# Designs tried in a protein design run: peptides against a protein of PDB entry 4HTP. Part 6

Target 1, 231 residues: chain A of PDB entry 4HTP
Amino acid sequence: SQTVASHVPFADLCSTLERIQKSKGRAEKIRHFREFLDSWRKFHDALHKNHKDVTDSFYPAMRLILPQLERERMAYGIKETMLAKLYIELLNLPRDGKDALKLLNYRTPTGTHGDAGDFAMIAYFVLKPRCLQKGSLTIQQVNDLLDSIASNNSAKRKDLIKKSLLQLITQSSALEQKWLIRMIIKDLKLGVSQQTIFSVFHNDAAELHNVTTDLEKVCRQLHDPSVGLSD

## One batch from the design tools (peptide; made by RFdiffusion4, then SolubleMPNN)

Design b1_p8_6_s2 (from b1_p8_6, 4 letters changed)
Fold by OpenDDE base, seed 2:
Structure b1_p8_6_s2 (fold): chain B 231 residues (1-231), chain A 8 residues (1-8)
Amino acid sequence: as target 1 above (231 residues)
Amino acid sequence: MPWLEKLL
């Protein structure tokens, strides 16, 4: 497909999210998000230079950054306990081993990292010595796989859900999986508000979203930061 | 971004 999302590595989004999370101040967090967004817009303009009225927008990335606002795809039906069991199986972890117990008992402090209650961080440290350094998935491919998971959950096809999860896991680094888990659970822990994300994207984004509750519409209508709702 | 450089 001729979309920006088909060209942007999921790894680059995850690296941006990691920088945002590690940044101490609001201004620095905003800078990292803005840099990614500006690069996306520039790429969009170049990719679609000779095409008018394209439906392509920042939506494929925005729906991963603000997963709690997802309305297009249905629920994944995936919880931390399911992922824990899947990782134990996939990584062939001893059930009574340290790493398996960390995943299963992620709510209880067991290690020195202080990551109790944050399954994604616990998973990251288990995965880091076991996974590839850089994933191969694009943002479009990640969204396609997530769409498949949601569809198969609705259809009660647990085997196909597992298949799509395996594709995500086997083609992703530990860092990418950390963020993917947070996207699925719908809690990124960026330390920046939804309102701030919208304000950086476009001055009218929060208002349009409050009225429409349609994240894709917000991204399409307000893809140009210089064109307002009243124009 | 390397993907941007590829297109520009």
Scores: peptide ipSAE 0.276, ipTM 0.888, DockQ to the pose 0.630
Fold by OpenDDE base, seed 1:
Order: C-alpha cells, then structure tokens, then sequence
Structure b1_p8_6_s2 (fold): chain B 231 residues (1-231), chain A 8 residues (1-8)
C-alpha cells in the first residue's frame, strides 16, 4: 500500500534531525521539526486525497524520532561494540589502527572533538571519508530493515542480522548512519524532550501516550492537529 | 522538501 514513509527519503529525516541537534534554542529546534511534520502532513493529504479511511500516519517517522518509545519492534540485540566490530570488518580497518581503536574505545576521549561516549559521532567521522555521500533508503525501507533485525534477533539468526545491517550501512551516508546508530541505540541527543516532540505533533499527544503507551495509536488518532482527543 | 514537491 502507498504510504508517506515509502516516499520520504531517510536522508531528509536525518537532515532534519541534524538541524534540530545543531540548533541552540528550543524555538529553532521546534521549527525544524514542525517543518518536517507539516511537509509530511501535506504529502499525506495529497497522497490519500481520495482515501478517507487510511491507517497511514506519522508513526514510521515518529518511532525513529522517539525510538525509546518503541513497543512494536522487539530488541535489536545490537550494542556499540557490535557495530564497532562490524565497521572494522566492513571497512577493512586495521584492528590496531587509529580508527578501529576509536570505534572500540569510544568512551575514552581520544580526539579533538570531545565526542567521548557518543559512538554515533565517532562512527560518523570514521565513515565520512569512506562511504556514500547520499543514501538511497526511504523511511519505510529503514523501518523494514530494522524490523528484520529485531525479528532475526529474536530468532537468534545472527547472519541475517548482519545482512540487514550491511544493507542499512551500504545504502546510507555517514550522516544517515550517525542517526541510524542513534536510533538503534535509542538515544538521539536532539536536545528536545519527548514532551516537546509530542506537543509539536499534537496538543493531546502526550496525554494519549501517557494513557496508552502506544505510539502508533497516538500518531493515527491524532494525525489531524485540528481534531482533539475529546472530539 | 524535495519529495513533497514531487507530489504537490
């Protein structure tokens, strides 16, 4: 079925997240998120113009923006150490080399950027000179691959997990991988609270989420910002 | 957004 997520490049979400992160003030952060959300809603309205009963919503994006609230997808079983080892292998980095050691020892300040403890940032700088400049994945494709990873983790199929991770990595820019890593680790470091994200999405979103803990339900029921929970 | 311009 046609979904907004099938048309939105993952790169555009990542660019938005990057803008949010780089913004200093709350208002500017909110503006960047709102611009993305408004574009999504406009696209939804155009895509589904002749279809009033659709289940499509902002959920595919929201679950990537608020990955700590994920309830549908089970645990990935992926930690920074696993990703470090994967990158070392994939990029054929010398195991005792500077870049490999940076990835493995990401908690220790080793560089000029002060990115200690932020694996995604360390990975970004390692990847930037070594990967694609532009990714090719849509938000839907990213979610499909993440679903595959979670499913295969539950099934203890390590080889298939690796396969899906490789697909994500090889089809993503360094910037996209930075954000993908943060989505997997479930820490985006946007500098805005969950409450702020919900408040921008819909005035009743935080309340509905507090009651239901169902992010998809929140996105679906409160898709229209003009229609309240009590309406 | 470039993707939006394709549909609108």
Amino acid sequence: as target 1 above (231 residues)
Amino acid sequence: MPWLEKLL
Scores: peptide ipSAE 0.246, ipTM 0.880, DockQ to the pose 0.870
Fold by OpenDDE base, seed 5:
Structure b1_p8_6_s2 (fold): chain B 231 residues (1-231), chain A 8 residues (1-8)
Amino acid sequence: as target 1 above (231 residues)
Amino acid sequence: MPWLEKLL
């Protein structure tokens, strides 16, 4: 069956996240999220207009926006150090070069950007002049690759993990990779709380999540903002 | 404009 996630470019989610992060006020952050969500719901309605009983929901996006609430996937087993080494290899960076050292020593303040401790931002600046300007992945494809990584981590298949990571990296812009890294590390730094995200999604979302801890169930059951938990 | 317009 078709899903909204199979049509939505990962780049569009990332651009939304970037706008949210750059916004100073809560209201502006909410606006950007709401615009993406409303577009998603509108597309869902159009895509599924002839299908009443679909399991498709905002879940594919929500689990990337709130990666710390992920319970379906096993652990990725990926840390910043692993990614640093991978990028050094993939980009053929001199190991003692400036960019390699930035990636490896991401916790140490280097330069004026104040990006110390934010590996994703450091990676972004290294990647920006070296990678695609626009990625080609959909949200569905990103989730499929992340599923593969988690499964292969559980199976201790390091080679297959690398393969999936390479596919993600080679098909993504620097901006997309910045956000992908944050999704994997499970820290988006959006400046908006989980509660706010849930409240914008649906009035009953926080309550249902508190009871079930099931993000997919929350997204599916509360897909329609006009239909409450008690209805 | 929302990305939706690019997808429809």
Scores: peptide ipSAE 0.246, ipTM 0.868, DockQ to the pose 0.726
Fold by OpenDDE base, seed 4:
Parts: C-alpha cells; structure tokens; sequence
Structure b1_p8_6_s2 (fold): chain B 231 residues (1-231), chain A 8 residues (1-8)
C-alpha cells in the first residue's frame, strides 16, 4: 500500500538521528526530532489527501527510533559477534588484521575514539572508507528487510538472514549502517528518553503506550497531534 | 525535508 515510509529515505531518518545524537541539550535534540515528525505529518496529509481512513502512520519510523518497544517483529537473533563475522567476510578483512580485530573485540578500548562497547561506532569507522557514500533504501524497505530477518530467524533459515543483511548492508552508507546496527541491537544512544520522544510525538502518547504497550496503536490513534486520547 | 518537496 501507499505509505509515507515508502517515500522517506532511510538516510534522512539516519541523518536526523545523527543530529539528535550530536546535539547538546534536550531542547536541540527535541527540535531535530520535531522537524522530522512535522515533515512526516505534512507528507502524510498530502499523500492521503483524498483518503482519510488510512492505517498509515508514523509507526514505521517510530519502531526504528524506539526499537526496544518493538512487539510486532519477532527477535532477529542477531548479535554483535554475528555482525562482526559478517562484515569480516563481506569486506574480505584479514582475520588477524586491525579492522577485523576491532570488530571482534569491540568491547576492548582502543583509545582512539572512546567507542569501546559501541559496536555500531566501531563498524562505522571500518565501513566509512569501504562503502557507498549514499544509501538507496526507504524506511519501508528497511522495515521489510528487518521483517524478513525476523521471519527467517524464526524459521531457522540462516542463509536467508544473511541474504537480507547483505541487502541492507550493500544498499546503505556507513552512517546508515551505524544506525541500522543500533536499531537491530536496540540501543540508539540518542541521549533523549523514551518519554521525551513520546511527549514530542503526542501529549497522550506515553499514557496510551503504558496502557496498550502497542507502538503501532499509539502512532495510529495519536497520529493527529490536535486529537487527544479522549476525543 | 527534501522528500517533502516531491509531494508538496
């Protein structure tokens, strides 16, 4: 179906997340998120101008921004060690080489960037000189591939998991992969709380989520910031 | 956002 997510580049979400992460203070972080959200809502209104009864919402983006609240998609079965091995293979990194060892030993401080324990940042620096400058995936395509990974994990189809991961990786910039990894591992390190994200999205979002634990329901029911939970 | 201009 026609969705906002099918039109929004994953790169734009990642750029927004990067701005949020780099911003100092809550207010600036909120501003960047709000700008993305407002653009999404405007696009939604234009896209669905003649179709008021749609199920489309901010959910495709929200589930990537708050991946720890994902309930629809089953577990990926992916950990940092698996990704490390995949990158070593994909990039044909020498197993005893510096970059392979960085990926495998991501928990050990290297003293250069202070990124110890942050696999996504370590991967970013390995990928930056080796991958595309600009990705081509939409938010919808990213979610479709993540759905595939989860489904194939449930089906114990490791080969198909690898295939979907390769599609994500080969069509993504280093920056996009940094954020994709964080989405998969479910730790974005934005420096802004879940409560803040919900509060910016809608005044009643936190309450509705606390009751339903359904992120899609929150995004659908509270799509319009002017329409409250009690309306 | 740049993608917004494609539709508006």
Amino acid sequence: as target 1 above (231 residues)
Amino acid sequence: MPWLEKLL
Scores: peptide ipSAE 0.272, ipTM 0.886, DockQ to the pose 0.878

Design b1_p8_6_s3 (from b1_p8_6, 4 letters changed)
Fold by OpenDDE base, seed 5:
Order: C-alpha cells, then sequence, then structure tokens
Structure b1_p8_6_s3 (fold): chain B 231 residues (1-231), chain A 8 residues (1-8)
C-alpha cells in the first residue's frame, strides 16, 4: 500500500532535524517540527483522500525522530567504531591519515568545533567534501534498510548488514548521514524533550505512550489532532 | 515542502 513515507525524501526530515538542532529557543524548535508534521498530515489527507481505513501514520518519521522508543525493530548491533571502520574502507582513507584518526578517536577533542564525543558531527565533516550533495532515499526506504540491518544483525549476517549500510551511505548526503548515524546510535541531540515532541504531535500522545509504550499505536490512534483518546 | 506541492 502507498504510504506518505514512500513520498517524503529523507533529506527533508534531515533538514528539519538540522533546523531544530540549530534553533536556540524552544518555540523555534517546536515551529520547525510542527511545520514538518503539518505538511505530513496534509500530504496524508491528499494521498488517502478516497481511503478511510488506512493504517498509514506519522510512525515512519516518528520512530526516526524518537529512535530510543523503537520497540518493533531489533537492535542494529552497530557502534561508532564499526561505522568508523566502514567509512575508512569506503572512502579509502589512509589509516594513519587525519580523517581516519578523527573517526577512530572521535571521543578525543582534536578540533575547534567542540565536536568531541559526537561521532555523527565528526563523520559529517569528513563526508561533506566526499559524498553526494543530495540524497535520493525516501523515509520508507531508510526504514526498510534499517529493518534489514536489524534483521541481519539478529541473524548474525555481517555481510548483509554491510550491504545495507553501503546502500544507505552511497545514496545519502553528508547531512543525511549525520542524522542517520544519530538515528542508529539513538541520540539525536535535538535539544527538545520527548514530552515536547509528543505534545506537539497530539495532546494525548504522551499519555497513550505511557500506557502502551507502542509508538506506532500512538501515531495511528492519534493521527488526527482533533480526535482524542476519549472519542 | 516540495514533495507536498507535487501532490497538492
Amino acid sequence: as target 1 above (231 residues)
Amino acid sequence: MEWLEKLL
């Protein structure tokens, strides 16, 4: 079945997340999230105009925005060190070179940017001059690839994990990869709380999530901001 | 957003 996520570029989510992160005030952060969400809902209404009983929801995006709440997908088994090694290989970086060492020693402050301990930011700067300017993946495709990674991790198929990671990397900009890394590591550093994200999504979202711990159910049942839990 | 404009 056709989903909103199959039409929304992953780049647009990443750009939204970037704007949220860069915003200083809570109100501005909320505005950027709301703009994305409102666009998603409008698109949903248009896409499903003639279909009343759809299971499609904001879930594909929400699970990337709140990756720490993921319960459907199994563990990726991916750490920063694995990604560092993968990038060194893929980009053919000299092992003793500056960029390889930055990736491997990401916890050590080496630069003026204060990015110590933030692997995704370090990766971004390494990738920026070396990768595509614009990615081609949709949110659906990103989720499909992440599902593959989780499944293959469970099956201990390291080669297939690498394959899916390569697909993600080769079809993504540096900015998209920065956010993808943070999604995999489950730390977006948005500067906005989970509670705030839920409150913007729906007034009853936090309550429903507290009871069910099911992010998909939250997104599906509370898809319409005007329809509450008691309705 | 551009993707929204394509459908609307």
Scores: peptide ipSAE 0.284, ipTM 0.886, DockQ to the pose 0.877
Fold by OpenDDE base, seed 4:
Structure b1_p8_6_s3 (fold): chain B 231 residues (1-231), chain A 8 residues (1-8)
Amino acid sequence: as target 1 above (231 residues)
Amino acid sequence: MEWLEKLL
């Protein structure tokens, strides 16, 4: 079935997240999120104009924005050290070279950026001169690949995990990979709370999530901001 | 968003 996520570039989500992160005030952060959300809702209405009962919702994006609330997808089995080793191999970085050591020692970077403990930022600077300027993945494709990784982790199929990771990496810009890493590690560092994200999405979102712990249910039931829980 | 303009 047609979904909004199958039409939205992952790059656009990442650009929105980047704008949110760079914004200093809560109001500006909220504005950037709201603009993306409103565009999504408008697209949904146009895409599903003749279909009143669809399961499509903001969930494909929301689960990437709030990855710590993911309950449908099993564990990836991916940590920073695994990603570091993968990038060293993929980028053919000298093992004793500056960039390889930055990735491996991401917790104590010696650089000027003060990104200690943020593997995604360390990776971004290594990737920036080496990667595509523009990615080609949709939000749906990113979620499909992440589903594959989780499934293959459960099945202990390491080679297939690597294959899906390589597909994500080779079709993504450095900026997209920065955010993808944060989604996998489940720490976006947006500077805006989960509660704020829910409040902007729908007035009843936080309450429904507290009861159900089901992010998809929250997105489906509350996709219309004018329709409440009691309606 | 550019993707929105394509549908609308």
Scores: peptide ipSAE 0.299, ipTM 0.891, DockQ to the pose 0.874
Fold by OpenDDE base, seed 3:
Structure b1_p8_6_s3 (fold): chain B 231 residues (1-231), chain A 8 residues (1-8)
Amino acid sequence: as target 1 above (231 residues)
Amino acid sequence: MEWLEKLL
């Protein structure tokens, strides 16, 4: 069955997240998230106009926006050091070169950007002059690859993990990779709370999540902002 | 969003 996530470019989610992060005020951050969500709901209504009983929801996007609440897929087994080594190999960076050392020693401030401790930002600046300007992945494809990584981590299939990571990297812009890294590490640094994200999604979302701890149920049951939990 | 415009 067709899903909204199969049509939405991952780049558009990343651009929204970038706008949220760069916004200073809570109201502006909320506006950017709401605009993306409203577009998603409109697209859902159009895509499923003739199908009343669909399980499709905002869940594919929500699980990337709130990756710390992921409960369906198991741990990726990926840390910053693994990604650093992968990028050094993939980009053929000199091991003793400036960019390789930045990735490996990401906790040490080496530059003017103040990005110490934020591996995703350090990676972004290394990738920006070396990667495609626009990625080609949909949100569904990103989730499929992340599912593969988690499954193969559980099975200790390191070669298959690397394969899926390479697919993610080679089909993504530097900006998309910055956000992908943050999703994998489970720290988006949006400057907006989980409670705020839920409150914008639906008035009853925080309550339902507190009871069920099931992000998919929250997204499915509260898909329509006008239909409450008690309805 | 460009993807929305394709369906509407």
Scores: peptide ipSAE 0.280, ipTM 0.885, DockQ to the pose 0.860
Fold by OpenDDE base, seed 2:
Structure b1_p8_6_s3 (fold): chain B 231 residues (1-231), chain A 8 residues (1-8)
Amino acid sequence: as target 1 above (231 residues)
Amino acid sequence: MEWLEKLL
């Protein structure tokens, strides 16, 4: 079935997340998230204008924005060290070279950027001169690939995990990969709380999530910001 | 958003 997520570029979500992260004030962070959400809702209304009973919702984006609340997918089984090795291989980096060592020793970077302990930022700077400028993935495609990774991790199919990761990497810009890494590691470092994200999404979202622990139900039942839980 | 403009 037709979904909003199948039309929204992953790059646009990443650009929004980047703006949120760079914003200093809470109000500015909220504004950037609200702009993305409002655009999503408007697109949903237009896309589904002639279809009243759709299950489509903000869930595909929400689960990437709040990856620590993911319950549908099992664990990815991916750590920073695995990603470091993958990037070294994929980018054909000399193992004793500066960039390979930066990725492997991301907790103690010798560089000037002060990105100690943030693997995604270390990876970003290594990737920036080596990757395409604009990715081609939609939010739906990213979720499909992440589903594949989780499923194959459960099945202990390391080869297929690598295949899906390579597809994500090769079809993404350096900026998109920065955020993808953070989604996989489940730490976006946006500087806004989960409660803030829920409050902007819907006034009743935090309450419904506390009861159900189901992001999809939250996004579907509270799709309309004007319709409450008691309605 | 550019993708929104395509549908509206």
Scores: peptide ipSAE 0.302, ipTM 0.894, DockQ to the pose 0.870

Design b1_p8_6_s4 (from b1_p8_6, 3 letters changed)
Fold by OpenDDE base, seed 5:
Structure b1_p8_6_s4 (fold): chain B 231 residues (1-231), chain A 8 residues (1-8)
Amino acid sequence: as target 1 above (231 residues)
Amino acid sequence: SEWLEKLL
């Protein structure tokens, strides 16, 4: 069956997240999220207009926006140091060069950007002049690759983990990779709370999540903002 | 998003 996530470019989610992060006020952050969500729902309605009983929901996006609430995937087993080494290899960076050292020593302040401790931002600046300007992955494809990484981590298949990571990296812009890294590390730094995200999604979302801890169930059951938990 | 609307 078709899903909204199979049509939505990952780049579009990333651009939304970037707008949210750059916004100073809560209201503006909410606006950007709401606009993305509303577009998603509109597309869902159009895509599934002839299908009443679909399991498709906002879940594929929500689990990337709130990665700390992920319960379906096993652990990725990926840390910043692993990614640093991978990028050094993939980009053929001199190991003692400036960019390699930035990636490896991401916790140490380097330069004027104040990005110390934010590996994703450091990676972004290294990647920006070296990678695609626009990625080609959909949200569905990103989730499929992340599923693969988690499964292969559980199976201790390091080679297959690398393969999936390479596919993600080679098909993504620097901006997309910045956000992908944050999704994997499970820290988006959006400046908006989980509660706010849930409240914008649906009035009953926080309550249902508190009871079930099932993000997919929340997204599926509360897909329609006009239909409440008690209905 | 504007991009998603273009998919309709």
Scores: peptide ipSAE 0.176, ipTM 0.850, DockQ to the pose 0.870
Fold by OpenDDE base, seed 1:
Structure b1_p8_6_s4 (fold): chain B 231 residues (1-231), chain A 8 residues (1-8)
Amino acid sequence: as target 1 above (231 residues)
Amino acid sequence: SEWLEKLL
């Protein structure tokens, strides 16, 4: 079925997240998120112009923006160490080389950027000179691959997990991978609270989420910002 | 956004 997520490049979400992260003030952070959300809603309205009863919503994006609230997808079983080893293998990095050691020892300050403890940033700088400048994945495709990873983790199919990870990595820019890593690790470091994200999405979103803990339900029921929970 | 412009 046609979904907004099937049309929105993952790169565009990542660019938005990057702008949010780089913004200093709350207002500027909110503006960037709002612009993305407004574009999504406009696209939704155009895509579904003749279909009033659709289940499509902002959920595919929201679950990537608030990955700590994920309840549908089970655990990935992926940690920074696993990703480090994967990158070392994939990029054929010398195991005792500077870049491999940076990835493995990401918790210790080794570089000029002070990115100690932020694996995604360390990975970004390692990847930037070595990967695609522009990714090719849509938000839907990213979610499909993440679903595959979670499913295969539950099934203890390590080889299939690796396959899906490789697909994500090989079809993503360094910037996209930075954010993908943060989504997997469930820490985006946006500098805005969950409450702020919900408040921008819909005035009643935080309340509905507090009651239901169902992010998809929140996105679906409160898709229209003009229609309240009590309406 | 380019993706939005394609549809609108």
Scores: peptide ipSAE 0.187, ipTM 0.851, DockQ to the pose 0.750
Fold by OpenDDE base, seed 2:
Structure b1_p8_6_s4 (fold): chain B 231 residues (1-231), chain A 8 residues (1-8)
Amino acid sequence: as target 1 above (231 residues)
Amino acid sequence: SEWLEKLL
C-alpha cells in the first residue's frame, strides 16, 4: 500500500514516545511530538506529490498514540495476565523463576526499579537481555496485526490471536514491546494530555473530535495545519 | 524524526 505508515518503522514511533515520556516539561514533550508529526507531514507531501484526494493521513500513528480513542477495531481481549503467561511460554522462563514471578505478580513490588503496577516496564526489563536491538515492523504492519487480533477476538479464535501476538513479539525490540503493550492496554503514560496532543496536531482537532468522535475523520479533515474547519 | 528526514 502507498501510505506513509507503510514506510515508517514502528521503532521510530516508539523512540519518539520514549523521548516524550522521559522529557520533564510540557514544552519538551510537545517538541518531540511536533518533530515526529512535521516529519510525517513532509514525507506525506513528498509521497503523494502527484496524487490528489488521497485518504492517507496521520491516523495510523494517531490511533496508536491515543489508543483509548480507538473506535474502528473491536476490543483485543488481552490483559496483562495473558501477556505474562505468553511471555513465560515464549521465552521459556522457569515458572518459579525470578522473571516469571515478576511478570505474574507485576502489581506487587518485587524489584529495585519501583515499577509495581506497570506491566509494560516490568516486561521491558525481562525482554531487554533477550530480544533483538531493533524491530522490523512498520506502523502499517503493527496496525494490520492489531486488526487481526481484534477480529480474531470477536471470532473467538484464540489460536490465531496467539499467532499474531507472536509475530508482533518476535519482530520487535524490548523497547518496542514496552510501547506495544501500553498501546494494547490503552495507557501510554506519556505525561501529556489528550488535549495537548490534539492542539499540537491541529487547532481545531479537539473540537472536531468532540463532535464526531471519529479519530480518522479528524486526521483526514485536519491533515493540513493551515486549513481550518471553517475554510 | 531523523529517520523520516533521511528519506526526503
Scores: peptide ipSAE 0.182, ipTM 0.855, DockQ to the pose 0.883
Fold by OpenDDE base, seed 3:
Structure b1_p8_6_s4 (fold): chain B 231 residues (1-231), chain A 8 residues (1-8)
Amino acid sequence: as target 1 above (231 residues)
Amino acid sequence: SEWLEKLL
């Protein structure tokens, strides 16, 4: 069965997240998220016009926007140091070179951008001159690869983890990789709270999540913003 | 969104 996530480019989610992060005011941040969500709902209605009993929802996107609330997949077992080493290998960076050292020592400010402690931003600047301008992955494909990573981490299959990571990296722009890293590390730095994200999604979303702690249930049961929990 | 326009 076709899902909305199988049609939405991961690049579009990343562009939305980038706009949210760059926005200074809460209202502007909310606007960008709402625009993406509204587009998703419209697409859902069109895609499933003749099929009312579908389980498809905003969940594939929501679990990437609120990765700290992920409960379906197990831990990735990926840290900044692992990613640094992987990028050094993949990009064939000199081990004693400036860019390799930036990735390995990401907590120490070495540049003018003040990105100390934010590995994703440091990686972005290293990747920007070296990566594709536009990625090719859908949101579904990203989630499938992340599921593979988590599963293989549980099975201690390091070779297969590397394979999935390579696929993510080689099919993503520098901007997409910045956000992907933040999703894996579970810190998006959007400047908007979880409660705000839920409130924009649905008036009852925060309450339902507080009771169930199930992000998929929240997205499925409250898919329609006009239908409440008590309805 | 370009992906939305393709379906509508």
Scores: peptide ipSAE 0.178, ipTM 0.847, DockQ to the pose 0.637

Design b1_p8_7_s1 (from b1_p8_7, 5 letters changed)
Fold by OpenDDE base, seed 3:
Structure b1_p8_7_s1 (fold): chain B 231 residues (1-231), chain A 8 residues (1-8)
Amino acid sequence: as target 1 above (231 residues)
Amino acid sequence: MLSLEKML
């Protein structure tokens, strides 16, 4: 079955998140999110114009935007130190070199950017001169790889976790990897609250989530912004 | 213009 997520480049989500993060005001942040959401809904309507009873929804994107609310996947078992070691290996960074030390000691202020404690930003600057300029993954493919990581973590298959991580990394730009890291660590630093994201998605979204704690159910039941929970 | 709009 075709889904919107199988057509949307992961780069489009990352570009939207980057715009939200860079925006100073709440109104501008909301505008960028709304534009992405409206585009998604429009594409959904076109893709499913002849099929009224589909389970497809904004859920594949929403679970990446609000990763702290993920309940379908088990824990990834991935920390910053693991990612640092993986990048050092993959990029063949000198172990005692500046970039390797930045990744390993990401909590210590290094350089002029003031990104201490933000591993994703440290990684971005290391990756930018070394990685692809444009990624090739869809949102569906990213979610499939993240599902694989969580499943293999539960099964204690470290080799398969590494394989899926390598697929994510080798098919992603530095910008996409910055956001992917933040999704895995479950801290996007958007400067907009969960409540605001829900309010923009649907007026009843926060209430339904508070009752069900089911993000997929929220996205399915409240897919149409004009149809309320009581309707 | 988002990539999605170009696909439609």
Scores: peptide ipSAE 0.062, ipTM 0.811, DockQ to the pose 0.946
Fold by OpenDDE base, seed 5:
Structure b1_p8_7_s1 (fold): chain B 231 residues (1-231), chain A 8 residues (1-8)
Amino acid sequence: as target 1 above (231 residues)
Amino acid sequence: MLSLEKML
């Protein structure tokens, strides 16, 4: 069955997240999220116009926006150091070179950008001159690859994990990879709370999540902002 | 305008 996530470029989500992060005020952050959500819902309505009772929802995006609430997918087993090593290998960076050292020593302030401790930002600047300008992945494809990584981590298939990571990396822009890294590490640094995200999504979302702890249920049951939990 | 809006 067709899903909204199968049509939405991952780049669109990343661009939205970037706008949210760059926004100074809460209101502006909310606006950017709302615009993305409204577009998603509009597309959903168009895509499923002739289909009732679809299970498709905002869940594929929500689980990337709130990765710390992910419960369906098991642990990736990926840390910054692993990613650093992977990038050094993939980009054929000299091990003693400036860029390799930046990736490996991401916690150390380099004095240039104030990005110390933010591996994703460091990676972004290393990747920007080296990566594709535009990615090709949809949100669904990203989730599929992340599912693969989690599954293979559980199965201790390191080679297959690397394969999926390489697919993600080679089909993503530097900006997309920045956000992908943050999704994997489960720290988006958006500057907006979980409560705010839920409140924008649906008035009852926070309550339902507090009870169920099931992000998919929240997204499905509260897909329509006009239909309440007690309705 | 998000790319999704262009697809409709």
Scores: peptide ipSAE 0.065, ipTM 0.816, DockQ to the pose 0.811
Fold by OpenDDE base, seed 1:
Structure b1_p8_7_s1 (fold): chain B 231 residues (1-231), chain A 8 residues (1-8)
Amino acid sequence: as target 1 above (231 residues)
Amino acid sequence: MLSLEKML
């Protein structure tokens, strides 16, 4: 069946996340998230105008925004060191070069940006002059690739994990990769709480999640902001 | 403007 996620560019989510991160106040952060959510809901209504009882929801985006709450996928088995080595190989970076060393020693401050300990930011600056300016992946495709990584990690198929990672990397901009890394590591650094994200999504979202711990159920049952949990 | 909005 057609899904909103199959139409939404991953770049749109990443640009929203970037705006949220750069915003100073809670209200501005909320505004950016709300704008994305409202656009998603409007597109959903248009896409499914003649279809009742669809299972499509905000879940494909929500699970990327709140990756620490993921319960459907098993662990990726990916750490910063693995990504560093992969980037060095893929970008053909000299192993003793400045950029390779930045990736490998991401915890040590080496520059003026103060990005020590944030691998995703270090990767961004290395990738920016070397990668596509615009990615080609949809949110659905990103989720499919992440599903593949998790499944293959469980099956101990390292070659297939690498294949899916390479597909993600080669089809993503530096900015998209920054956020993808944060999604994989499960730390977005948005500066807004989980509670805030839920409250913007639906007034009853936090309560339903506390009971069910099922992010998909939250997104499906509370898809309509006007229909409450008690209704 | 999100590209999503342009698709509406």
Scores: peptide ipSAE 0.062, ipTM 0.805, DockQ to the pose 0.792
Fold by OpenDDE base, seed 4:
Structure b1_p8_7_s1 (fold): chain B 231 residues (1-231), chain A 8 residues (1-8)
Amino acid sequence: as target 1 above (231 residues)
Amino acid sequence: MLSLEKML
C-alpha cells in the first residue's frame, strides 16, 4: 500500500530511538524525535500531494514508539524467556555457553555493561557479531509481521508465530533487533515520558488520547501540528 | 540525514 510507513526503513526509526536513548537531557531527546517526525510529515505531504483524504498518518511509527498503548493488536504472547530460547536455537549457541547463559539469566548478568534486567541490551551484544549489519525491513513490514504474530498467538499457532519471528530476526540488524525486542516487550526505556512524546507530536495529543485511548485516531486527527482539535 | 529525508 502507498503509505509513508511502506517507504521508511525500520532502521531509520531504530537509529532515531538509539539517539534518543543515548541523549542526555530532555531537550536533546526531544530534538531527535522532532527531526524524525518532521521528516515523516514532509514525506507524507510529498507522497500524498494530490490526495487530501488519506487515512495515512504517523500511527505505524507511533504504535512502535509507544507500544504499551497498542490496542489494535492482541497480545503477542512473547516473553524474554521465549526469545532467549529462540535465539539459542537460531544462533546455534551452546546451551552451557556464555552467550546462552547470558540470555537465559538476563536478570543477573555477570557482564561489564550493567545491563541487568534489560534483555534487549543483552541480546544486542550477543547478536552484534552474528547478525546482518543492515536490515531490509520497512516500518510497514515490521508492523505486518507483528500483526501476524498477534493473530497467530490468538489462534494458538506457535509454528506460525515462530515463522514470523524468524523473518523479523533474519532481516534485521542487531540494533534493529534490540529495539524490536523492546517493542514486543513494550518497554523502550527511552528516558522520555509518554507525555513528552505526545506533546512534541501535537499540543492536543495527550488530551485526545486520554479521552479516546485510540492511538490511530490521535495520529490521524492531529497529523498537522498547526490544526487543533477544536478547529 | 535519515534515509527518509533523501527520499524527498
Scores: peptide ipSAE 0.060, ipTM 0.803, DockQ to the pose 0.873

